# Ledger of designs, part 121: peptides against a protein of PDB entry 7UQJ

Target 1, 160 residues: chain A of PDB entry 7UQJ
Amino acid sequence: PELYQNFNITPPRGVLFHGPPGTGKTLMARALAASCSSDERKITFFMRKGADILSKWVGEAERQLRLLFEEAKKHQPSIIFFDEIDGLAPVRSSKQEQIHASIVSTLLALMDGMDNRGQVIVIGATNRPDAVDPALRRPGRFDREFYFPLPDVKARFKIL

## One batch from the design tools (peptide; made by RFdiffusion4, then SolubleMPNN)

Design b2_p15_8_s3 (from b2_p15_8, 12 letters changed)
Fold by OpenDDE base, seed 5:
Structure b2_p15_8_s3 (fold): chain B 160 residues (1-160), chain C 160 residues (1-160), chain D 160 residues (1-160), chain A 15 residues (1-15)
Amino acid sequence: as target 1 above (160 residues)
Amino acid sequence: as target 1 above (160 residues)
Amino acid sequence: as target 1 above (160 residues)
Amino acid sequence: PPVLHEPLVRPEVTF
């Protein structure tokens, strides 16, 4: 966030981290939150798991998303990290269409409603980018995607 | 990996990674697996989430654990990584005691049944080490514990 | 570590972690140190910053390096982690050549003097592998290099 | 009933 300000770079509203599980997507999001945070400007980091938002808040998931975005806006500059966002917004699969569609619709509206001047960045992490609703991957939402490759096998062998 | 070989150190059967969420526990486990793997000797990495084993396999979690350890032994050298192991083996909480107790008992038996010469390492990751059954934290099981601190704010600046 | 013993893989004397800032090099080194440490055999982890060794110990940096390697040998199995090793061993730049050359020479001698059976591993971390003296990147020193990829530089510029 | 997903026994990654 501060880095973007210092560079006059318009921050993305949303960033999708994708790649195999445990490639450090969550670590990177935390490291990013951390490096953007100075002694003068602390960045507030909100972490939620997509599956937790669905499972813990049966019937309140949309309200919890709204509250999360409100708290993030209140504590700006902030990062909202959705770990396993494919669990929050799976591609419209028939069996749970209504519940998923409403949550996805709410997330879309919240991301669209972020003013470009809002110091709130949303980071989604997934192992399955193609399992994320394509509507979330459009400009003004998760319009930036970052592949987290597996550490190369050769790079791995030398560490241990 | 190379470190332990040269020391003639009996490999721990299990390693517990603990620390705040998104401190890179899963990334570390993958990087460890990777760094053990050469062009000549590939390490097979098995990743499971504790919550997934409980939720996806209601009534078959024990069988799935057994099969996982069998496949890991078959594909040795191997690493079994349990992400969110506190979800698999929570400290005995009253309401789900039987299901959790059986899964914990199976995991204990599987870890105890690993021959010390077995090229299978089990890594558990948790954000709540005190939420892991103390029986799993005993010698011959998860007898090694690694704290993943949050990157200090200064370390965070150096991490980006 | 134990995995490498089973593979009869000669440990590197030194491992260079390189990659852009924030890729978890320091986190990796700590978690490796941790994963090597059991209840029976604790690995002693020494962490030093390259810049701190130069700046805090003006005129004693070589002595502090010797003492560090002696303490590491005394407390073996041990890991010496040099964070920002490019700050310790910059490619010979004219203005500080004598001081840097002496420290680099001392580090080279200390790494060369490690017996291959010595239970001391040296890990260097840098964001600038090309800023590390090539003499340190030779066999028997930091002869193993690990690239910690960022998310693509464009991805990083888009996140930061 | 939770749909018996495919057996999670497959290695996620072989290194």
Scores: peptide ipSAE 0.008, ipTM 0.389, DockQ to the pose 0.089; fails the geometry check
Fold by OpenDDE base, seed 1:
Structure b2_p15_8_s3 (fold): chain B 160 residues (1-160), chain C 160 residues (1-160), chain D 160 residues (1-160), chain A 15 residues (1-15)
Amino acid sequence: as target 1 above (160 residues)
Amino acid sequence: as target 1 above (160 residues)
Amino acid sequence: as target 1 above (160 residues)
Amino acid sequence: PPVLHEPLVRPEVTF
């Protein structure tokens, strides 16, 4: 966030962190939130898990997403981190289509409805970027993708 | 790993990583796996997700656990990492008792059945240690618990 | 730690965690320290910041290092984590030479003086491995180096 | 420091 202001770069509305499990996607999102808050400017970090929104809020997932985005907007500058976003917006498999379709549609609308002037960044983390609905990976949504490689296993092996 | 050689400590059969989400539990488990293999000695890292074993293998979860432990034993030295182990072995709430009871019982038996001479470590990661069945947290199972605190935001600020 | 017992690997005296800021070096060290303590065997984790040893203890930094290593030795098994070790042992730039030279010399002597039977691991974390005195990076000291890659640098630039 | 709003909804560890 601060770097974007200093660079006059329009902040991405959405960033997709993708890569193998345990590559530090969630850790990086927290680190970025931490690094972007100065003593003068605290960033509010909202963390949700994709499948939690589905499993805990059966029938209310849309409402919970709307509330999350409104709360993030009220607490600007803010980061919304969706861990396991593939659990929230899976590629439509035939057996779960309707509930997932409405949640995906709501998330798309919420991301599209974020005014460019809003200091809200959405980070989605997934181990399977191809399991995320392609509509979320379009410009103005999760249009920035970041691969988290496995930390070179050889490099970490020298650690322990 | 090397610390324990100097310590003459019997390797734990199971280690519970607990702490807030995105504190790097999975990254740590990978880093541990990826720190214990040298150029001469590769550690085989098995990663499973608690909820995946339940959701993908409804009625086969016990068999999949047995196969996982047998494969880990064949590929010694090995680490079995259960990410979100609370999704595999939730504290028995009255409404989900039977399926979870059998899976928990199987996991307990597999952990108890690991010979102390086996080069298999089991790491369970959870955000909610109190949501893991207390039977898994007993000596000879996940008897070592590791709190992953939120990275002290102040500590990260000086790193960035 | 336990995996090294199974591997017959001699424990490193010192491990250098290096990599860009916020890559989770400190988090990793804490999680390792956590991950090595069982119910039966707690690992004592000592955390110091390189710059804090210099800034808080002007004229006593050597004594504080000696006390730290003696305390770590008394509380075996232990980990000494130096966050920002480049702040403790910077490459000698002409203007800070004498104080840093004595502190570096003391840290070198303390690491060299660790008997191989001692259950003390030293972890140094830095964002600038080349800013650490090369004498610390020699065999028997911080002889194991671990790169914490940025999860794809493009990721940070797009969020920051 | 970022105010980490704990997720109002407890993160179920969704894998």
Scores: peptide ipSAE 0.016, ipTM 0.401, DockQ to the pose 0.104; fails the geometry check
Fold by OpenDDE base, seed 3:
Structure b2_p15_8_s3 (fold): chain B 160 residues (1-160), chain C 160 residues (1-160), chain D 160 residues (1-160), chain A 15 residues (1-15)
Amino acid sequence: as target 1 above (160 residues)
Amino acid sequence: as target 1 above (160 residues)
Amino acid sequence: as target 1 above (160 residues)
Amino acid sequence: PPVLHEPLVRPEVTF
């Protein structure tokens, strides 16, 4: 919220963080949450893994997504971070389509239903942006993408 | 590829990275991919989690493994990194054997079917080498093992 | 073990690490394992994800927990680290209670059955301490809690 | 597969 306000940038409804795993996507999403939190303005950070929504919430994934967005709206300003969002919203290419298609449709509707005036930001993280349903990458959804490059070998050896 | 060529070492078909989680197995696999990539010779890095292959690809895991190896061969030089490979290829000890056994059998066949002339390296990462099917640890498969010790406490406090 | 002995502190049976994901809970659990390992006294580190125990060990989760604790006891001194323990032991609030309730009951019994003289420490990590069954947070179980704050933005940019 | 009821979405962290 504050980070986008400071730059006079219309806050995106959704930001897609993409890049190789362990490039700090999750860490950046949290650094953004922390940097947007002031003593006066606490930001609520919701995190879910796309695969967990599909595997743990079989048959209730749509309801759980609705509840997540409602709770994020209730606790605004808030950030919803979807890790491995390609697990939740894979490209509609395989015949097991129906369950994924309904969950994706629910996520699309929830992102579209967010009033741009709401202090809710959605961040999706993926290692495979091309495996995310293109419908999620449209304007008013995940309309901004940040590539997380691999740190240079020299930078990596400092973490090892 | 290049790292093994530079030492006149026949590139192993598979390398098992084992050691405690967050010891940098994934990071090392990527540093190896980056160090083996020159401006002239880009290495394609495929990453899959063993548990994701089982949970996300129910009934198609074998086909997805075949496609992964075909795609890796198509995009050679390439590295296939299996994170949590003990999730994909658990030791054949428990009665839910049939699904795991078929997936493991497919992975074995894919690793055996890799022509030693192919520029495809498979890296498996596990925290439990003893939980990986011993058939995968045989010559021509994961025939090299790298232990990732915990970095000294002083090194870790620099990451915290 | 050694870290607790050095302070004349009765080693807790269980320590709950809570805080935002990627705040270093897993890293700290390992730094503790490393710092408690001497050349003379190797500590065996067992790691399991709560969600993996539920999803991968369907119908055998209780047996697998028993085996884990037996193996940890056999390889003492040892640390059992449960990542995402809120996935294993969610608050008993939803009607699909029976499977979770039995697994939680087994974990409770295993933690209660640990002789305080045993060199087995259990570390649970969660992002949601309030989502962990309160029965696990009682004395003799996860009776110590460590909050992992977000490192200051400046500290995080050194890891990115 | 057993339907795992994950508990109601609680905020992981309040900043």
Scores: peptide ipSAE 0.008, ipTM 0.245, DockQ to the pose 0.122; fails the geometry check

Design b2_p15_8_s3 (from b2_p15_8, 12 letters changed)
Fold by OpenDDE base, seed 4:
Structure b2_p15_8_s3 (fold): chain B 160 residues (1-160), chain C 160 residues (1-160), chain D 160 residues (1-160), chain A 15 residues (1-15)
Amino acid sequence: as target 1 above (160 residues)
Amino acid sequence: as target 1 above (160 residues)
Amino acid sequence: as target 1 above (160 residues)
Amino acid sequence: PPVLHEPLVRPEVTF
């Protein structure tokens, strides 16, 4: 929120971080949350994992997503970070996924239902942007995408 | 344990790491576990996520906390790291949280029940120390708090 | 896969990362996934936590491991990273662990059942290689072990 | 049919 306010940028409803695993997507999402937190404006950071939402909440995942967004709205300014969002929102074209389809539908509805006045940013991270339902990548949802290239081998060895 | 023994410091029962997300709290908890591990004294590191304990263990979370502390005691010297502990132990004043209240009560009892002779350190990490139940921040529980400031933007870009 | 292909190294079925906590085992597993991902060959990275598999899936953990390996095989080239694998596969000699024994048995069978032609690498990370079932450390399973020494205190402070 | 519950990938809290 603050970063977007300071730059006169309308905070996107959703930002998709994509790139190879270990490129710092989660770290950047956290760093963004941290950089947007001032002493005056503490950002609430919600972290969820796509596969966790789907697997922990069999039959309740939609309700848990609703509760997450309600809680994020209650604790705004907030960031909802979905790590491995491809685990939550796989492409609808896969024949086996009635449960996935309902969760994706719920996430779409929640992102669409976010008032532009809400200081809630959703960050999705994935290694596979192509495995994310294209409906999530539309305007008003994950409408910004940031590619995280592989750090140079030298950069990796400095981080490791 | 070793670090506290070497410094003649009574090992705190609990340490709260707080600060903006992405400030290295988890990495520091791991690094502390690592720095306290010698070839002579291997520290067992238990990592749990607050929201995961609460969500995975609906109706069994208290038992899982008990088992975690028993296992940590069995494998002492040990560190129990609760990442995002605010997800496990939200402030009791929120009306909706009967389940949270029982889990928090169990965690309190487990921390209080840790013999000062046990080589078990509990590290809680949160972005929101104010969202952690104040009962957890009392002496004999998370009685030490460490603030993790935002790494300088330059430090973030070197870690990313 | 690519790294192993480029070096004429048969991809191990399993690699055990061991060393003190916070030595970058998980970061390395991610960096390996990332380094093995090219624009032409995106690697699918599956991350699981040993204690989570055991705890989330009481009575279904074996099925979840099977599904994980099937999904990893479906999305090959892939990496399955088990963080804190000692939580999944504790040493069978502990009297209390009928449930652990069946999960370990399933993981052993899955690793043994991986065709050498599959581009699936399993990386286990632990602080306690001695707490991992010795059956997992045998050839055709976690047959390579990498020790992660404590980064020098100066290296830790640069990563933190 | 057993729904493929994608097992929990924990986001590492890279702090």
Scores: peptide ipSAE 0.005, ipTM 0.187, DockQ to the pose 0.093; fails the geometry check

Design b2_p15_8_s4 (from b2_p15_8, 11 letters changed)
Fold by OpenDDE base, seed 3:
Structure b2_p15_8_s4 (fold): chain B 160 residues (1-160), chain C 160 residues (1-160), chain D 160 residues (1-160), chain A 15 residues (1-15)
Amino acid sequence: as target 1 above (160 residues)
Amino acid sequence: as target 1 above (160 residues)
Amino acid sequence: as target 1 above (160 residues)
Amino acid sequence: PPVEYPPLVRPEVTF
């Protein structure tokens, strides 16, 4: 919060981390969590894998998303990190459509229902931003995208 | 080893990782430590937070820095990672001047006193490179800087 | 560069990054690729997800591993990063044994066949180090392990 | 220990 406050940056409600696998999207999300936490103000970090929500919770995925957002809201400030969000919210055009569409619709509603003042940040990570439902990439949802390219050497001589 | 042998690059005595919080600075420092270590030659990774050296070791900070560098020298090859080094080495112009100035002076002396052949790398991480005393950013100290931008597309090539 | 020169450190053939999900294993691996390279000597970073090799390349996984190692050898210096390596190389004791055992055997042979002088580093990341075939964790393979603990405040100063 | 993805409602880590 204060990190973003001092930058006059409205905390992004949703941040899409995209880039090749292993571009540290998950770590960055975790990095944001502890950089934003202090001894006085701990950030609760919730992490889910998109594919796990679908595979482990077939038919319950919507309820589990609701519970996740409720717990995140209860434990504010919090970060919800969806790793491999393209596994949760695939583009609606695939024949597995209806179940995916309802899960995506639930996620959209949960993100839209987050009060602007809520200290819940949602971070989605994907290797395939184009495989994420475009509705998730709209303002008020994953409205900020951070591409995580492969560290070329120059890039990491800029890192290390 | 050979990766670095071929670069004929004088090991940076000090490397400053700078960029917004959560940009992977500390991870990168650990990654370096890990990649530099072998079964025959483990790199010892020392980590300190700049603010912790000041807050936990008021009046002992200089001694703790000396001990840290001595232990790092004893356990060569080693990396000393200062996270939030701007908390340890604020620009000397701030009214908390005297204590900070002596700590910075000690750190400068320790970095200058490292033999060029010493297998101790110092990595400083900061979110505020301009808040780091410019004397630390001079040749033979933190003479290499690595910008860890917020992972926008291009910036994360620099983080990841 | 000289850091590693002076270390006489045989580049670890394989490094296993293990720890809870989102502890930055993948970021670290990428953050190893790029510290190791310069403007003159770019490290080529190859990344595969263990589950993707199995799921996308059923029956071709061994050939794809060979091709990956050949391309990595062709583009030396290089890093091969296997994210979720436990998905590629599960412990041989699970009844899906035969296909997994052959893939693991191929990976073992490829890691063993890397000349000690080869500028190819293999990094495996897992959330489940005990789910990785112990044969991969032997000397000359993933002979170094780096635990990425959950970033508690202290641990995250260690990761980020 | 090997950690699976945390249970659906539990925080993975509190910072």
Scores: peptide ipSAE 0.015, ipTM 0.254, DockQ to the pose 0.055; fails the geometry check
Fold by OpenDDE base, seed 5:
Structure b2_p15_8_s4 (fold): chain B 160 residues (1-160), chain C 160 residues (1-160), chain D 160 residues (1-160), chain A 15 residues (1-15)
Amino acid sequence: as target 1 above (160 residues)
Amino acid sequence: as target 1 above (160 residues)
Amino acid sequence: as target 1 above (160 residues)
Amino acid sequence: PPVEYPPLVRPEVTF
């Protein structure tokens, strides 16, 4: 949040953190929530794992997404972090993943329904950005994408 | 990696990284791999996700674990990082999780079969350490446990 | 910590985490501290911000550094994390930064005075590695440098 | 559960 304020950049509604597993996507999301929370302004950080939303809430996943966005709006300023969002919102064209089409549509609608003035940022993290439904990666949704590179071998070797 | 050298502690065969999601367990494992690979000595980092081994390799998960440990031994010094190891090695006592008992037994045997002189470290990451089979948390396996706290609010405030 | 044991690598006295702001340097340092603390062996994590040492301890900054290193040695194994170390240890050649020359010299002496057997690791984090006095980046001090890359410019620009 | 990030107070942490 504060980083975007400093640049007079309209904070994205949705940010996709992508990169190889263990590049610190989830850690960065927490650090962002951490660095944006001051004494005067607490940020509420909501974490959900894509696969957990599907597995824990079989048949209720849509309702749980709605409740999550409502809670986030109620506790604004807030960050919704979807870890492994590819597990929640697989590409619609895959025959095996059609079971999730309703959940994807609900997430799309919830992201579209976020008021531009809402202090709710959605961060999706994925190891497979191309496994995320392209509809989620459109303007007004996850319209910003952050690649978390592997700490490159040279940077890594400068460590040791 | 380096802190444990100063202690003359026999490096554990297995290290359990546990803590709330997004505390940087996977990032740390990569950074550790990164910070252990020099120009002279590259560390091979094997990453597997517990749920992916089960889901991609239905009926072959044991064979894939064996191959992983063989590859890690072949490419030593190496790190095997199991992300979400609780998804691979659930507690045996749960009736629903008995489907994985053979995979857990194979992982136990593979960890026990690691030569004490082997330059293979196994890192398991979990958000739920108590969901990991206690047999994996015994000496000679994941005998070291590292808590990744939430950057607690006080600690977070100590960061910023 | 543990991985460096397996490699018989002498753990660095000092590690410089560098990279753009918000790349997770501080978060990694905490995760390192957490991942080095076991039930049997707690690591004491000391965090100081470079600018805070100067601003809070005007005229006493050197004494505070000495006390910090003494406390770290007393509570070994320990990590001293200097966040924004460029604020503590500016390049001596800059006319504006000469006010800090004594603090830099004290930090140099404290790092040099660490016994090779001391279980104290110093981590410096900076967004401006070139703003850190080159004397701190020499062998036996911050002799290891960790680049925290921007998530690549295109991806970072997709955040911002 | 939501994690509420509270206000910035600057202490030392022992792990």
Scores: peptide ipSAE 0.008, ipTM 0.395, DockQ to the pose 0.045; fails the geometry check
Fold by OpenDDE base, seed 4:
Structure b2_p15_8_s4 (fold): chain B 160 residues (1-160), chain C 160 residues (1-160), chain D 160 residues (1-160), chain A 15 residues (1-15)
Amino acid sequence: as target 1 above (160 residues)
Amino acid sequence: as target 1 above (160 residues)
Amino acid sequence: as target 1 above (160 residues)
Amino acid sequence: PPVEYPPLVRPEVTF
């Protein structure tokens, strides 16, 4: 409820969904997109997997991020959902420095360059908020965080 | 029930699942594949994501679609599920014309070239049926559409 | 319960999740990874789709499998989840022999080469255990199989 | 064909 209300009233620039895997972060991101879409206001939902952006686009990942944000802006109101964003934006101190650093810097710049007037929301999902570059967790980026606890084993068995 | 019965009795050439994201379109497509498979009639389920076909295969997407349909025909009875088909088959009037147009034209030709005698069903899932090329929504293609309403917030919280 | 207990006590080298599509195999694989991870023992989860490995990596799929197993070993305890493993490891008798045969042989060799001392579990998910190369279903590979029945239509409608 | 570079084998999910 509150997430949906806050999302509709004051869409944050970036939201980080974090919590154990299989807690429904992806489903909730999709849920938000759905609940914020009405017949009058259709939301365009872009989904990317962090590991897929890096893996598919070694050398072009920055351009693909730029294109993604441009398309999201063009099709606003939009949601960009990064599933497993820790795969895209690992902590800069991690030994995979060079390729990750340019992609993270590009994502930072794209998030910083989004006009506050743009109806583009970025949702990052991770199981490891600590594995996400702290620069992404700053105001004007992923400045809202939502924890997804493990559903009780009973709740999990009802979903399976 | 009716979908399963109609699917077993008169397999449509193409079915469009549309509705808000996280309404279980993908899960239902998988569900259909499962319920239409019996010990006597095992269905081969092919899943592709529209955005993945385009992004991975910018010059080979047409060939990949051809191969997908050939494999589906070879392994019939088969289901080809396109998740986020709006990523594969955007409206031709959208400014991303050239690359998308060839892929859409290829998908149209492949769907048109499927003998009505082939036990291959194509399921497209989208949140935006309006973002799917209208040519795909014509008879002999995605000529059946199923709307997936948002599960009640309560139903969603039971899945999360 | 028993799966979690058996997974924690005696991690099988390979587990085949089979059953109709949308029975939660992927969700269960993620759930296993989550439940076997504690604060003291974080599990690294690798997800690959069988069809994506074959299609993306025509000529490099063997190298990608090697790298995947090396990274899984490096980040142990680890789970390698192959969703739609029938796309990666089709039966060798199927007419697509040459490319599939080398990938299957590589996966067999990698699974055979995993020291029993390695805390790397391979989970394959398929809707068609009969479409998986029987060589993968042998002891020391996918030697444990779990059937996922269709949830009752009512259970499915509660998940959708 | 877009040269799909080998996926950087990264932990997709660390539990």
Scores: peptide ipSAE 0.006, ipTM 0.191, DockQ to the pose 0.198

Design b2_p15_8_s4 (from b2_p15_8, 11 letters changed)
Fold by OpenDDE base, seed 1:
Structure b2_p15_8_s4 (fold): chain B 160 residues (1-160), chain C 160 residues (1-160), chain D 160 residues (1-160), chain A 15 residues (1-15)
Amino acid sequence: as target 1 above (160 residues)
Amino acid sequence: as target 1 above (160 residues)
Amino acid sequence: as target 1 above (160 residues)
Amino acid sequence: PPVEYPPLVRPEVTF
């Protein structure tokens, strides 16, 4: 956030963290939220798990997404982190199309509806970027993708 | 690993990583697996998500756990990492007792059945240690608990 | 720790965590410390910032290091984590040579003086491994180095 | 030698 202001770079609306599980995607999102929080400017960090939004709120998932984005907007500057976003917006498989289609459509609309002037960044984390609906990976949404490689085996060996 | 050699400490059969989500539990487990692998001695890292074992294998979850532990034993030295172990072995709530009871019972038996001489470590990660069945948190199972605090705000600032 | 028991690996006296800021070095050190503490055997985690040792204790830094190592030895098993170790033991630049030379010499002597039977691990974290005095990176000291890769540069740029 | 990660069984998210 501050770096984007300093660099005059248009802040991404959405960032996809992808890579093998346990590559520190969620840790990085938290670390980014914390390090963008100056003593003067606290960033509000919202964290949701994609599967939890679906499982807890089967009929209310759309409303919960809307409320989350409204609350993030109210508490600007803010980061919305979706852990396991592939659980929230999986690629449409034939058997579950309608419920997922509505949630995907709602998430798309919420990301599209974020004004470029809003200090809300959305971070999605997945182990399977190709399992995320391609519509979410388009410009103005999760248009920025970040591969979290496995820390090099040699680097890991030295840590124990 | 080397610390325990120097300490003459009996290796834990099970380690519970607990703490807020995105505190690097899974990253730590991978880093631990990697760093225990010397150039001469590779550690086999098995990773499963608790909810995936339940959801994919509702009637086969017990068999899948047995197979996982057998394969981990075959590929010693090994680490079994259960991400979201609270999803595999939730505290018995009155309404879901039977299916979870069998899986919990199987996991307990598998952990109890690990020879102390076996080079298999089980790491469970959860955001809710109190949502894990207390029977798993007993000596000889997940008897070692590891709190992953939120990275201190100061530590987070260095992460950007 | 326990995996090294199974591997019959000599525990490192010192481990250098290096890599760009925000790669989770401090988090990893804390999680390792946490993860080595069983219910029966708590690992004492000592955390110091290299620059804080210099800045708070300009004339006492050597004594503070000695006290820290004595206390870590007294509370075995223990981990000493130096965050920003490059701030404690920078490569000798011409203008700061004497004070840093004495602190470096003291830290070297303390690491060399650790018996291989001692249950004290030293972890140094830096963003600049080449800014750490090469004498600290020798066998018997920080002889194991752990690179914390950037989660792909693409990931940071989008969050910033 | 490289740590062989078991193939990430793609979780079929059965909702």
Scores: peptide ipSAE 0.000, ipTM 0.341, DockQ to the pose 0.096; fails the geometry check

